# Peptides against a protein of PDB entry 8YVU, part 119

Target 1, 39 residues: chain A of PDB entry 8YVU
Amino acid sequence: PQLCYILDAILFLYGIVLTLLYCRLKIQVRKAAITSYEK
Target 2, 160 residues: chain B of PDB entry 8YVU
Amino acid sequence: TWLTVLKKEQEFLGVTQILTAMICLCFGTVVCSVLDISHIEGDIFSSFKAGYPFWGAIFFSISGMLSIISERRNATYLVRGSLGANTASSIAGGTGITILIINLKKSLAYIHIHSCQKFFETKCFMASFSTEIVVMMLFLTILGLGSAVSLTICGAGEEL

## One batch from the design tools (peptide; made by RFdiffusion4, then SolubleMPNN)

Design b2_p19_5_s1 (from b2_p19_5, 13 letters changed)
Fold by OpenDDE base, seed 1:
Structure b2_p19_5_s1 (fold): chain B 39 residues (1-39), chain C 160 residues (1-160), chain D 39 residues (1-39), chain A 19 residues (1-19)
Amino acid sequence: as target 1 above (39 residues)
Amino acid sequence: as target 2 above (160 residues)
Amino acid sequence: as target 1 above (39 residues)
Amino acid sequence: EDALLLLLYVFNLFFLLLS
C-alpha cells in the first residue's frame, strides 16, 4: 500500500519531466520548421 | 493581449473540457456499475445520487463541442451559442463543486465518527472509496470549470 | 489504497503515451535536421 | 501541439493534486 503511493509520486514526477521535455522538443521542431520555411 | 491567447487556445480548452467531462462520466459509470448506491445508507454518494457525473458531463461535453465548432466555423450564431453553453457549463460546474464538497464533508464526517480503524469493514471501505472518488471528481470538476470559464471569457470578448 | 493502484495504472498509461509522443517528436526533429543539412 | 502540451500539463497538475 505505501509502495503504491510512492509509485504514484514517481510516475507523477516522470509525467511532469516528460511533459517538460516534450514541450522543449516541440518548440525545437517549430523553430526548425520556421527555419526551413525561410530557406 | 491575454484575450488573444485565450482565443488561440479555445480549441484546446474545448478539448480539455470534453475530456474532463468524459472522465467524469466514466467515473460515474464505474461507481454505478460496481456499487449499488441505492442500498448504501447515508449521504456518502449524494453527488452520484444527484446524477451530477452524468448531467455535468453532458453539459461540459456539449459546451466543449460547441466551443470547438464555434472556433472552426466563423458564424455569429455559433459564437453566441458557444458563449451560452459555456456560461451554462460554468454554472453547472459551480453547482457540481458545491455538491461534491458537501458529499466530501459527509464522507469525512462518517469516517471520523465511526473511527474506522479497520479498513476492511464494508462501511468504512465504502466511505473511504467514496471520499477518494469524490476528491477525484472534485478536481476534474474544478478543471472543467476552469476551462468553461476561460471559454466564457473568450466568447464574451468576441461579443464586445 | 485500491484506488491508488487504479491511479498507478492510469499514470502508467499516460507515461507510455507521452513516451511514444516524445519518440515521434524526436524522430521528426531528426528528420528536420537532416533536411536542413541537405540544403 | 501546444494545446496537447498544455493538456498534459493540466493532467500533471491534476495528478499532483491527487497525490
Scores: peptide ipSAE 0.480, ipTM 0.786, DockQ to the pose 0.074; fails the geometry check
Fold by OpenDDE base, seed 4:
Structure b2_p19_5_s1 (fold): chain B 39 residues (1-39), chain C 160 residues (1-160), chain D 39 residues (1-39), chain A 19 residues (1-19)
Amino acid sequence: as target 1 above (39 residues)
Amino acid sequence: as target 2 above (160 residues)
Amino acid sequence: as target 1 above (39 residues)
Amino acid sequence: EDALLLLLYVFNLFFLLLS
């Protein structure tokens, strides 16, 4: 059970990092789409 | 063909080694902070007693960093240094796997001997915890070894 | 302890989904970059 | 970028093995 809590913490951190990366990538996609629309 | 693929992934492999090392170090520090391994009876935490999470982490970190630096600078001396470090890390990883397997066997034997049916028994909990941690460490060590070996092959291929 | 394992499963699933979404988004970024380079 | 995806895959695999 204690290991489970540690794993939860790791998975939670991983999820946060992935979410941040996803958000950054999504912003990049939006920027790329805007740039392509202006051309 | 395989060498070409590995060459393109050298930086990734280096990052993987560093990450593996950091995770191993984190597990080592957590276990050492929560448990007084020196006072635990038996060899349930033999890998930790041997200090593998620490020295292994150092080796993998150094190997990974050198691999990344070598790839980025593309200098002959760095390539040789990276090859040496990766070779050392591969040896360390192999040794670590051996230690972890031995630890795992001891932990499993302990669980079997004590017939750990009750989770709330401290000894059974520790043995189960040890088993889980050792399995995780074993996985990480295998990943680290794989990356180190891959980097070693890449480096050797460049020198040939 | 059971709740911890459930949380682990949820976080793990979330990680997988995010990884897949990130991959798809990355492919979209690459396609957008190629399209912008051809124009 | 491909390396990052591979890293994420390895992490997911690791978590899968831990589950």
Scores: peptide ipSAE 0.479, ipTM 0.784, DockQ to the pose 0.073; fails the geometry check
Fold by OpenDDE base, seed 3:
Structure b2_p19_5_s1 (fold): chain B 39 residues (1-39), chain C 160 residues (1-160), chain D 39 residues (1-39), chain A 19 residues (1-19)
Amino acid sequence: as target 1 above (39 residues)
Amino acid sequence: as target 2 above (160 residues)
Amino acid sequence: as target 1 above (39 residues)
Amino acid sequence: EDALLLLLYVFNLFFLLLS
């Protein structure tokens, strides 16, 4: 039972980190698309 | 302005509201299918007995759908309808929070009275399960209420 | 306790889906960078 | 896309509160 709560915390943290990384990557894709359109 | 930001996120708020409603409905159906609430001692499932997961989910779903449709079609009659639905959903959410808080208090009191040290005891298990489900439902209801209120403010801003 | 295990399963599934989406987005960024280099 | 990211953030907050 205690291990379950620890696992929840780890998985939650992992989800937050992945979400942030995904946001950053998505912004990079958008910036690249805009730069390609201006050329 | 903050109103402009809310208007830009109106569709997102509507989707969030629908999703919250669906999750609430799913929890309600699962609990009702697995547990015979009528035979459970006490009022540890009072929110479920009141049918909140069902009628609350309906209100939030309708509100969210109307909000999305109103934003997409940009028709005056849809804006008014969405405002009314969001207002109703906000009231429903507030009522739901009240019911869930009462249920949570009863569940916690039950656990305290019976000195639940053994999780595998049927009564203690049911009380603990109720507490956990009610906390989840409370959080979802707060999120739904936040979205409904935000949509209501956006709709009111468009009417002015 | 049992809800904790259910939550673990949901969070685990969410983490897998996010990882797949991140990988797809990363591939898109790489393809965009290659296309920009060829122009 | 921004809405999806916000949704993911809200879900993460929800799980944090449940932990």
Scores: peptide ipSAE 0.473, ipTM 0.778, DockQ to the pose 0.076; fails the geometry check
Fold by OpenDDE base, seed 5:
Structure b2_p19_5_s1 (fold): chain B 39 residues (1-39), chain C 160 residues (1-160), chain D 39 residues (1-39), chain A 19 residues (1-19)
Amino acid sequence: as target 1 above (39 residues)
Amino acid sequence: as target 2 above (160 residues)
Amino acid sequence: as target 1 above (39 residues)
Amino acid sequence: EDALLLLLYVFNLFFLLLS
């Protein structure tokens, strides 16, 4: 039971970190697309 | 400024509300399928006996769907309908939170009184399971209420 | 405890999906960066 | 896409509160 809750916390933290990284990466893709369209 | 932000996120809030409702419905159906609540002694599953996972899910689902439809069609009558549905869902959510808190208190009291150190005892296991489910449903209900209130504020702002 | 295991499964699946999406997005960013450098 | 990210954020927040 304790291991399950620890795993939930780790998976949750992983999900948050991945979400933040995905957002940052998506912003970079959008900036790259805009720069490519202006050329 | 806050109203403008909420208007832009109305569809998202509606989807969140529907999803919350579906999760609550799923929990209700699973608990009712696995456990015969009618034969369980005590008020450990009082929220389930009251049928909250079902009627609450229906209210939130209808509210969310109406909100999405209202946003997409931009018709005045749909906006009013969505506002009414969101208001009803907000009231239902508040009532649900109250019921869940009462259930949680009863479940925690049961665990404390019986000194449930042995998790494999049937009664203690059921009380612990009920507590976990009720806590999850409480959080879902709070999220649903937040979305419904936000949609209500957005709808009221459009009528003004 | 059983709910914890179900939650772990859902969070694990979510983490896998996010990881796949992140990898795809990262590949797109790299391709965009290479195309911008060759121009 | 932005709505999906927000949804994921809300889900993550919900799981954090459950943990």
Scores: peptide ipSAE 0.475, ipTM 0.780, DockQ to the pose 0.074; fails the geometry check

Design b2_p19_5_s2 (from b2_p19_5, 14 letters changed)
Fold by OpenDDE base, seed 3:
Structure b2_p19_5_s2 (fold): chain B 39 residues (1-39), chain C 160 residues (1-160), chain D 39 residues (1-39), chain A 19 residues (1-19)
Amino acid sequence: as target 1 above (39 residues)
Amino acid sequence: as target 2 above (160 residues)
Amino acid sequence: as target 1 above (39 residues)
Amino acid sequence: SDALILLLYVFDRFFELFK
């Protein structure tokens, strides 16, 4: 049971980090698309 | 720049808030259907007795819906309404976190005091179950609060 | 304990889906950068 | 955008179940 809670914490943290990275990457894609349209 | 990013993700944040609210409501209904909380001794289900899964879910649902509608219609009155609803949802989320933390502390204390080595004892099982549900609800409430605060900041930025 | 394992399964699945989406998005960013460099 | 629209659609359907 203790291992399960530790795993939950790790997976939760991983999910948050991935979500932030995904948001950053999505913003980069949008910026690249705008720059390509202005050229 | 941060405000612009939040504005672009406003609809997503609203959807996340609604989803969080629905999950909280589902947990509340399941617990209330399976367990007679009124007859459980102790404060291991204090968050449920306070009705947090229900009123919290309502606040988050309303806030999320208003945020989505405000973004789609782009009307000034809806923006103000969304800001107010998100602010209220943020306060509700903070209160919910406090209630859940108190419940978690009581549940953990109960488990420690009764030396719950036997999981199949009714009281120990209920305390363990409460702890697990409260932890899940705490995570969901943190996510909901994060979305509500983000939407509030976005709405405040539009009014300035 | 069963709820903990269910949560682990959900978080694990979420992590996998996010990882796949992140990889796809990263590939798109790379393609956009290459296209911008060729112009 | 498409994934977001799909997610919104799923949420809308889910909310309709509670109405």
Scores: peptide ipSAE 0.458, ipTM 0.786, DockQ to the pose 0.058; fails the geometry check
Fold by OpenDDE base, seed 1:
Structure b2_p19_5_s2 (fold): chain B 39 residues (1-39), chain C 160 residues (1-160), chain D 39 residues (1-39), chain A 19 residues (1-19)
Amino acid sequence: as target 1 above (39 residues)
Amino acid sequence: as target 2 above (160 residues)
Amino acid sequence: as target 1 above (39 residues)
Amino acid sequence: SDALILLLYVFDRFFELFK
């Protein structure tokens, strides 16, 4: 049971980090698309 | 190309593989040190009895190390060596997953047979603990296999 | 304990999916950057 | 210790790729 909770914590943290990174990358893609459209 | 992306991530994948291997080795060592697996009734720790945490960790570690060295030195012979090691690690990972799945099935069956309503019963505790460890090892093995396969594809792409 | 295992499975799947999506997005960003450089 | 430092370095570089 304790190991399961530890794994949950690690996976949860990993998920949060990946979500933040994905959001940042998505914003960058959007900015790049807008810049390309204005040219 | 996707191959160029994999090449850039090769070092990261290698490090991930080494880390996975180290974690597997640590868990194997801890379980073997704390529990006398040979005296545990049933096949709850069949993956450990098969020595998977040890030989699997060795294969993954070697594969990861060779991948990192290959990337750093950019030598053709190292690329081939890394490809071979990663292929071997991929096979080992697949075998490990199979062993872990079998172990998981046995552990779950044990829990169902003994109707483990009381967690504090030694047999039920051991079965539950085994299940948790096996699941964790399964996740790690899948991660390791993913890295090994990715490295294998990257290495194969470099040879073409 | 059962909820913990279910959560582990969900978080693991989520992590894999996010990793794949991130890789795809990264490839798209790189392609967009190359296209912008050739213009 | 060296492996851990390398791991941390790789992770740091990996995360920098996301900035």
Scores: peptide ipSAE 0.438, ipTM 0.793, DockQ to the pose 0.040; fails the geometry check
Fold by OpenDDE base, seed 5:
Structure b2_p19_5_s2 (fold): chain B 39 residues (1-39), chain C 160 residues (1-160), chain D 39 residues (1-39), chain A 19 residues (1-19)
Amino acid sequence: as target 1 above (39 residues)
Amino acid sequence: as target 2 above (160 residues)
Amino acid sequence: as target 1 above (39 residues)
Amino acid sequence: SDALILLLYVFDRFFELFK
């Protein structure tokens, strides 16, 4: 049972980190698309 | 800028906040329907006894709805209303996290004191169940707080 | 305990989906960077 | 994104049920 809760915490942290990284990448893709459109 | 990105995702954050609120409300309703919390001795369900899943869900739902409406209509009065609601929801979320952490500590202490090795004993089962629900509610509250804070920053940026 | 396992399953699925989306976005960013360099 | 629009549509329909 303790291992399950530890796994939940790790997976939750992983989810948050991935969400932040995904947002950063999405911003980069949007910036790249804007720069390609202005050229 | 970070503000422009947050503005573009404001509707998504509002939806996430509403979803979090609905899940919290569902958990509260299920726990209250299955367990007679009023007759449970101890503070293992202190967050539920305080009614946090209900009032917290209401605050987050209102905040999320106002944020979505504000973004869609782009009216100054709605922006201010959304900012106020998101600020209130952020405060409610912070308070909720505090209550849930206290509940989690009490539940964990109860489990340790009673040496709950036998998982099927009614008291130990209830304490374990409470701990699981409180952890889930804590995660949901953190997500809700994150969305509310993000929406508050977006709203503040629109007023400047 | 059952709720913990259900949460683990949901978080695990969420992590997999986010990882796949992250990989797709990363590939898109790389493609956009290559196209901007060739121009 | 189209997925976000769909999600918003589903939520809008869900909240309409509570009106």
Scores: peptide ipSAE 0.445, ipTM 0.791, DockQ to the pose 0.046
Fold by OpenDDE base, seed 2:
Structure b2_p19_5_s2 (fold): chain B 39 residues (1-39), chain C 160 residues (1-160), chain D 39 residues (1-39), chain A 19 residues (1-19)
Amino acid sequence: as target 1 above (39 residues)
Amino acid sequence: as target 2 above (160 residues)
Amino acid sequence: as target 1 above (39 residues)
Amino acid sequence: SDALILLLYVFDRFFELFK
C-alpha cells in the first residue's frame, strides 16, 4: 500500500509536468499559426 | 515520415530505456536487500528468483547506451550494433513480460487461496507487496519494450 | 488500497495519452516552423 | 532540443555517480 502511494505521487507529478509542457507547446503552435496567417 | 520521427527521438528513446533499466535494477536491489527471497515460500517472487531485474536491466542499459552512442557518433558499425542490441532487448523485454505475468498470476492465486482479509498478516502482506512490485515492473517493462522496438524499427529503417 | 490501484491505472493511462498528444503537437510545431522558413 | 540536451546531461551525470 505504501508503494502504491509513492507510485501515485510520481505519476501525478509526471502528469502535471507533461500538462505544463503540452500547454507551452500549444501556445507556441497558436503563436506560429497567427504569425503565418498575418503573412 | 514515421521513421523520420523515430530518428529524431532516438536519443530520447535511448535515455528512456536506460532510465527504465536503472529503475528496474534499483527495485531488484532493494527487494534483494530487504527480503530473503530464498526463504519465502511459494512463487510470489518468481520474477526475482529468475533474476529478471538484473539481466533485464543489463540488456536494456546496453541497448540504450549503444543507441545513444550510435546517434552521437553517426558511425555505420555502431548503427548495426545498436540494431542488434535493441533487437536483443526487445526479445528480453517480451520474455520479461511473460515471466511477470506468470508471477502476477501466482501472487493473485496465493491471495485467493489464503483468503487474505487481514492485510497485516505477514504472508498476505508479502503477497500484496509482491503484486504491487510485479505490476510496477510490468509497466516499466512495457515502456522499455516500446522504446526498444521503436529503436529497432528506426535502426532497420536506416539500414534500408 | 483498491482505490490506489485504480488511481495508478488512470494516471498511467493519462500519462500515455499525454505523451502521444505531446509528440503529435511537437511534430505539428516542427512542420509549421519548416513551412514558415520556406516562405 | 535544449531541454532534451539538459535532460541528457542530467542523466549522464547521474550515470557517472554509478561508475
Scores: peptide ipSAE 0.444, ipTM 0.785, DockQ to the pose 0.055

Design b2_p19_5_s3 (from b2_p19_5, 15 letters changed)
Fold by OpenDDE base, seed 5:
Structure b2_p19_5_s3 (fold): chain B 39 residues (1-39), chain C 160 residues (1-160), chain D 39 residues (1-39), chain A 19 residues (1-19)
Amino acid sequence: as target 1 above (39 residues)
Amino acid sequence: as target 2 above (160 residues)
Amino acid sequence: as target 1 above (39 residues)
Amino acid sequence: DDALTLLLYTFNRFFELLS
């Protein structure tokens, strides 16, 4: 049971970090797409 | 730059907020339907007794809906309404976090005092179940608060 | 304990999906960057 | 954007079913 709670915490943190990274990456893709259209 | 990013993600944040609210409401209804909270001794379900899953879900749902509608129609009155709703939801989220933390502390204390080594005992099972539900609700509330704050910042930036 | 395992399963699935999406997005960014350098 | 639109559509449909 303790391992389950630890796993939940790790997975939750991982989910948050991945969400932030995904948002950053999505912004980069959008910036790259805009730069490609302006050329 | 940050405000522009938040503006583009307003709909996503609104949907996330509504989803969080719906999940919280579902948990509240399930717990209330399965367990008679009024007959449970102690403050193990203090957050449920306070009705947080219900009113919190309503606030977050309204805030999310208003945010989505405001973004789609782009009307000044809707923007102000959304800002107000998001602010209210942010306050509700903060209050909810506080209530949930208090409930979590009480539940953990109950488990510790009664030395709940046998999880099959009704009281220990209820306390453990409450702790698990409260933790889930806490995470959902944090997510909802984050979305509401983000929407509030975005809305405030548009009025400026 | 059962709820913990259910939450673990949901978070794990969420993490896998996000990881796949992140990888796809990263590949797209790399492809866009390469295309930008070849012009 | 397409995923967001799909999510919004699904959400709207869900709320329509609840109303």
Scores: peptide ipSAE 0.450, ipTM 0.775, DockQ to the pose 0.050
Fold by OpenDDE base, seed 2:
Structure b2_p19_5_s3 (fold): chain B 39 residues (1-39), chain C 160 residues (1-160), chain D 39 residues (1-39), chain A 19 residues (1-19)
Amino acid sequence: as target 1 above (39 residues)
Amino acid sequence: as target 2 above (160 residues)
Amino acid sequence: as target 1 above (39 residues)
Amino acid sequence: DDALTLLLYTFNRFFELLS
């Protein structure tokens, strides 16, 4: 059970990091799309 | 094409393979250091007794390193070496999955036979711990196998 | 203890889905960048 | 790509420490 909780912590941290990276990438896509539309 | 995508991700796949190998080696080292596997009743740690965390980690590490070096230098001899190493790692990964599944079945059977309702019993705790570690190792092995197979397909496509 | 294993499965699935979405988004960013450079 | 390069650099440094 303790190992299960450790795995949960690692997976949770991984999920948070991926979510942050996804949000940053999504913002970059939006900025690129806006710049392309104005040209 | 799908092959072109794999080629662009070859370095990432190599790093993933090395990371998986290192994690497997770390788990193997920790389990061997904390537990006396030879004195544990049954085949709860059969994968560790077979030395899979050690030889599997070596194969995956070599395969990953060769894949990264091959991608960086783009030499013909390195490409062939990487293909061979990735093929060997794919075979090793498949064998590892089989060993881990057998170990998991034995661990689960042990839990059912001994009616492990109380976690604090030493035997039940060890069986539960083994099950958790084997499941983690199984997921890591599947990830490593996926990367090795992808690298093998990419390397084979470059030779054709 | 059973709840911990269920949580592990959910977090693992979430990690896979996020990885796929991140890859798709990265491909979209690359395509947008190439299209913007050719204009 | 920059994140991947940084990751590879970190791994290479780690392996150099192990060798």
Scores: peptide ipSAE 0.443, ipTM 0.770, DockQ to the pose 0.049
Fold by OpenDDE base, seed 3:
Structure b2_p19_5_s3 (fold): chain B 39 residues (1-39), chain C 160 residues (1-160), chain D 39 residues (1-39), chain A 19 residues (1-19)
Amino acid sequence: as target 1 above (39 residues)
Amino acid sequence: as target 2 above (160 residues)
Amino acid sequence: as target 1 above (39 residues)
Amino acid sequence: DDALTLLLYTFNRFFELLS
């Protein structure tokens, strides 16, 4: 049971980090698309 | 730029808010159906006694629906309504977080006082279960509050 | 403890899905960068 | 946008199943 809670914390942190990275990457893709449209 | 991003994700935020509300409502209904909270000694389910899963879910659902409708119809009156609903949902979310934190502290204190080494004891099991449910509800409430605040900022930006 | 395992399963699934989406998005960003460099 | 549309579609279907 203690290992389960530790795993939950690690997976939760991993999920938050991945969400932030995904948002940043999505913003980069959008910026790249806008730049491509302006050429 | 940030406002533009939030505007593009307004539907996603609204859907997330509705989903969070539905999950909270489901958890509240399940807990109330399985457990008789009124007969449980202690304040380990104080958040449920306050009815937060129900009224909070209603506020989040309304705000999410209004946000989606406002984005689809793009009418000024709907934008104002969505802004008001999201503001109300943000306040409700903040209040809910406070209630859940208080409940979590009480549950943890209960576990500490009774030295719950044996999880098979009914009282310790209930306290542990309460703690787990409250943590899940707290996480969902934080997500809902984040979406509501984001929608509020987006709506405020559209009015300027 | 059972809820902990359920939460672990959900978070694990969420992590896998986000990882796949992140990989796909990263590939798209790389393709966009290559297309921008050829211009 | 496609991912968002897919997500919205999935949610709509889920709500339709709940209704």
Scores: peptide ipSAE 0.447, ipTM 0.767, DockQ to the pose 0.059
Fold by OpenDDE base, seed 4:
Structure b2_p19_5_s3 (fold): chain B 39 residues (1-39), chain C 160 residues (1-160), chain D 39 residues (1-39), chain A 19 residues (1-19)
Amino acid sequence: as target 1 above (39 residues)
Amino acid sequence: as target 2 above (160 residues)
Amino acid sequence: as target 1 above (39 residues)
Amino acid sequence: DDALTLLLYTFNRFFELLS
């Protein structure tokens, strides 16, 4: 059971990191789309 | 289109494979250091007895490294070597999954037979621990196999 | 303990989904970058 | 590509620490 909680913590951290990266990438896509539209 | 995507992500897949291998090796080392698997009754740690965390990690690490090197140098001999290594890693991963599934079944059967209601009993704790570790290793092995297969497909596509 | 395993499964699935979405988004960013370069 | 490079760098550093 303790190992399960450790795994949960690791997976949770991984999920947070991926979410942040996804958000950053989404912002980049939006910026790229805006730049392409202004052109 | 899919081959192009795989080619662009080859380094990422290689790194993922190496990471998976290292995590598996770490888990194997930790389990072997904490538990004397050879003296544990039953086949709760059959995957560890088979040495899968070790040889599997080696295969995945070699495959991942070769894939990264092959992509960076873009040499024909390295591409072939990477393809061979990834194929071997894919086979190893498949074998590892099979071993882990068998181990998981045995561990679950052990828990069922001993009616592990008390988690503080040593045998039940070990069986539960084994189940948890085997599940983790199974997930990691699936990830590694996915990366190895993807790299194999990418390499095969480059040779065609 | 059972809840922990369920949480692990959910977090693992979440990680896979996020990875796929991240890959798709990365492809979109690359396509957008190529399109912007061709203009 | 930058994220991949960072990841590779982190991995290399980790391997250097392990070796």
Scores: peptide ipSAE 0.460, ipTM 0.782, DockQ to the pose 0.060

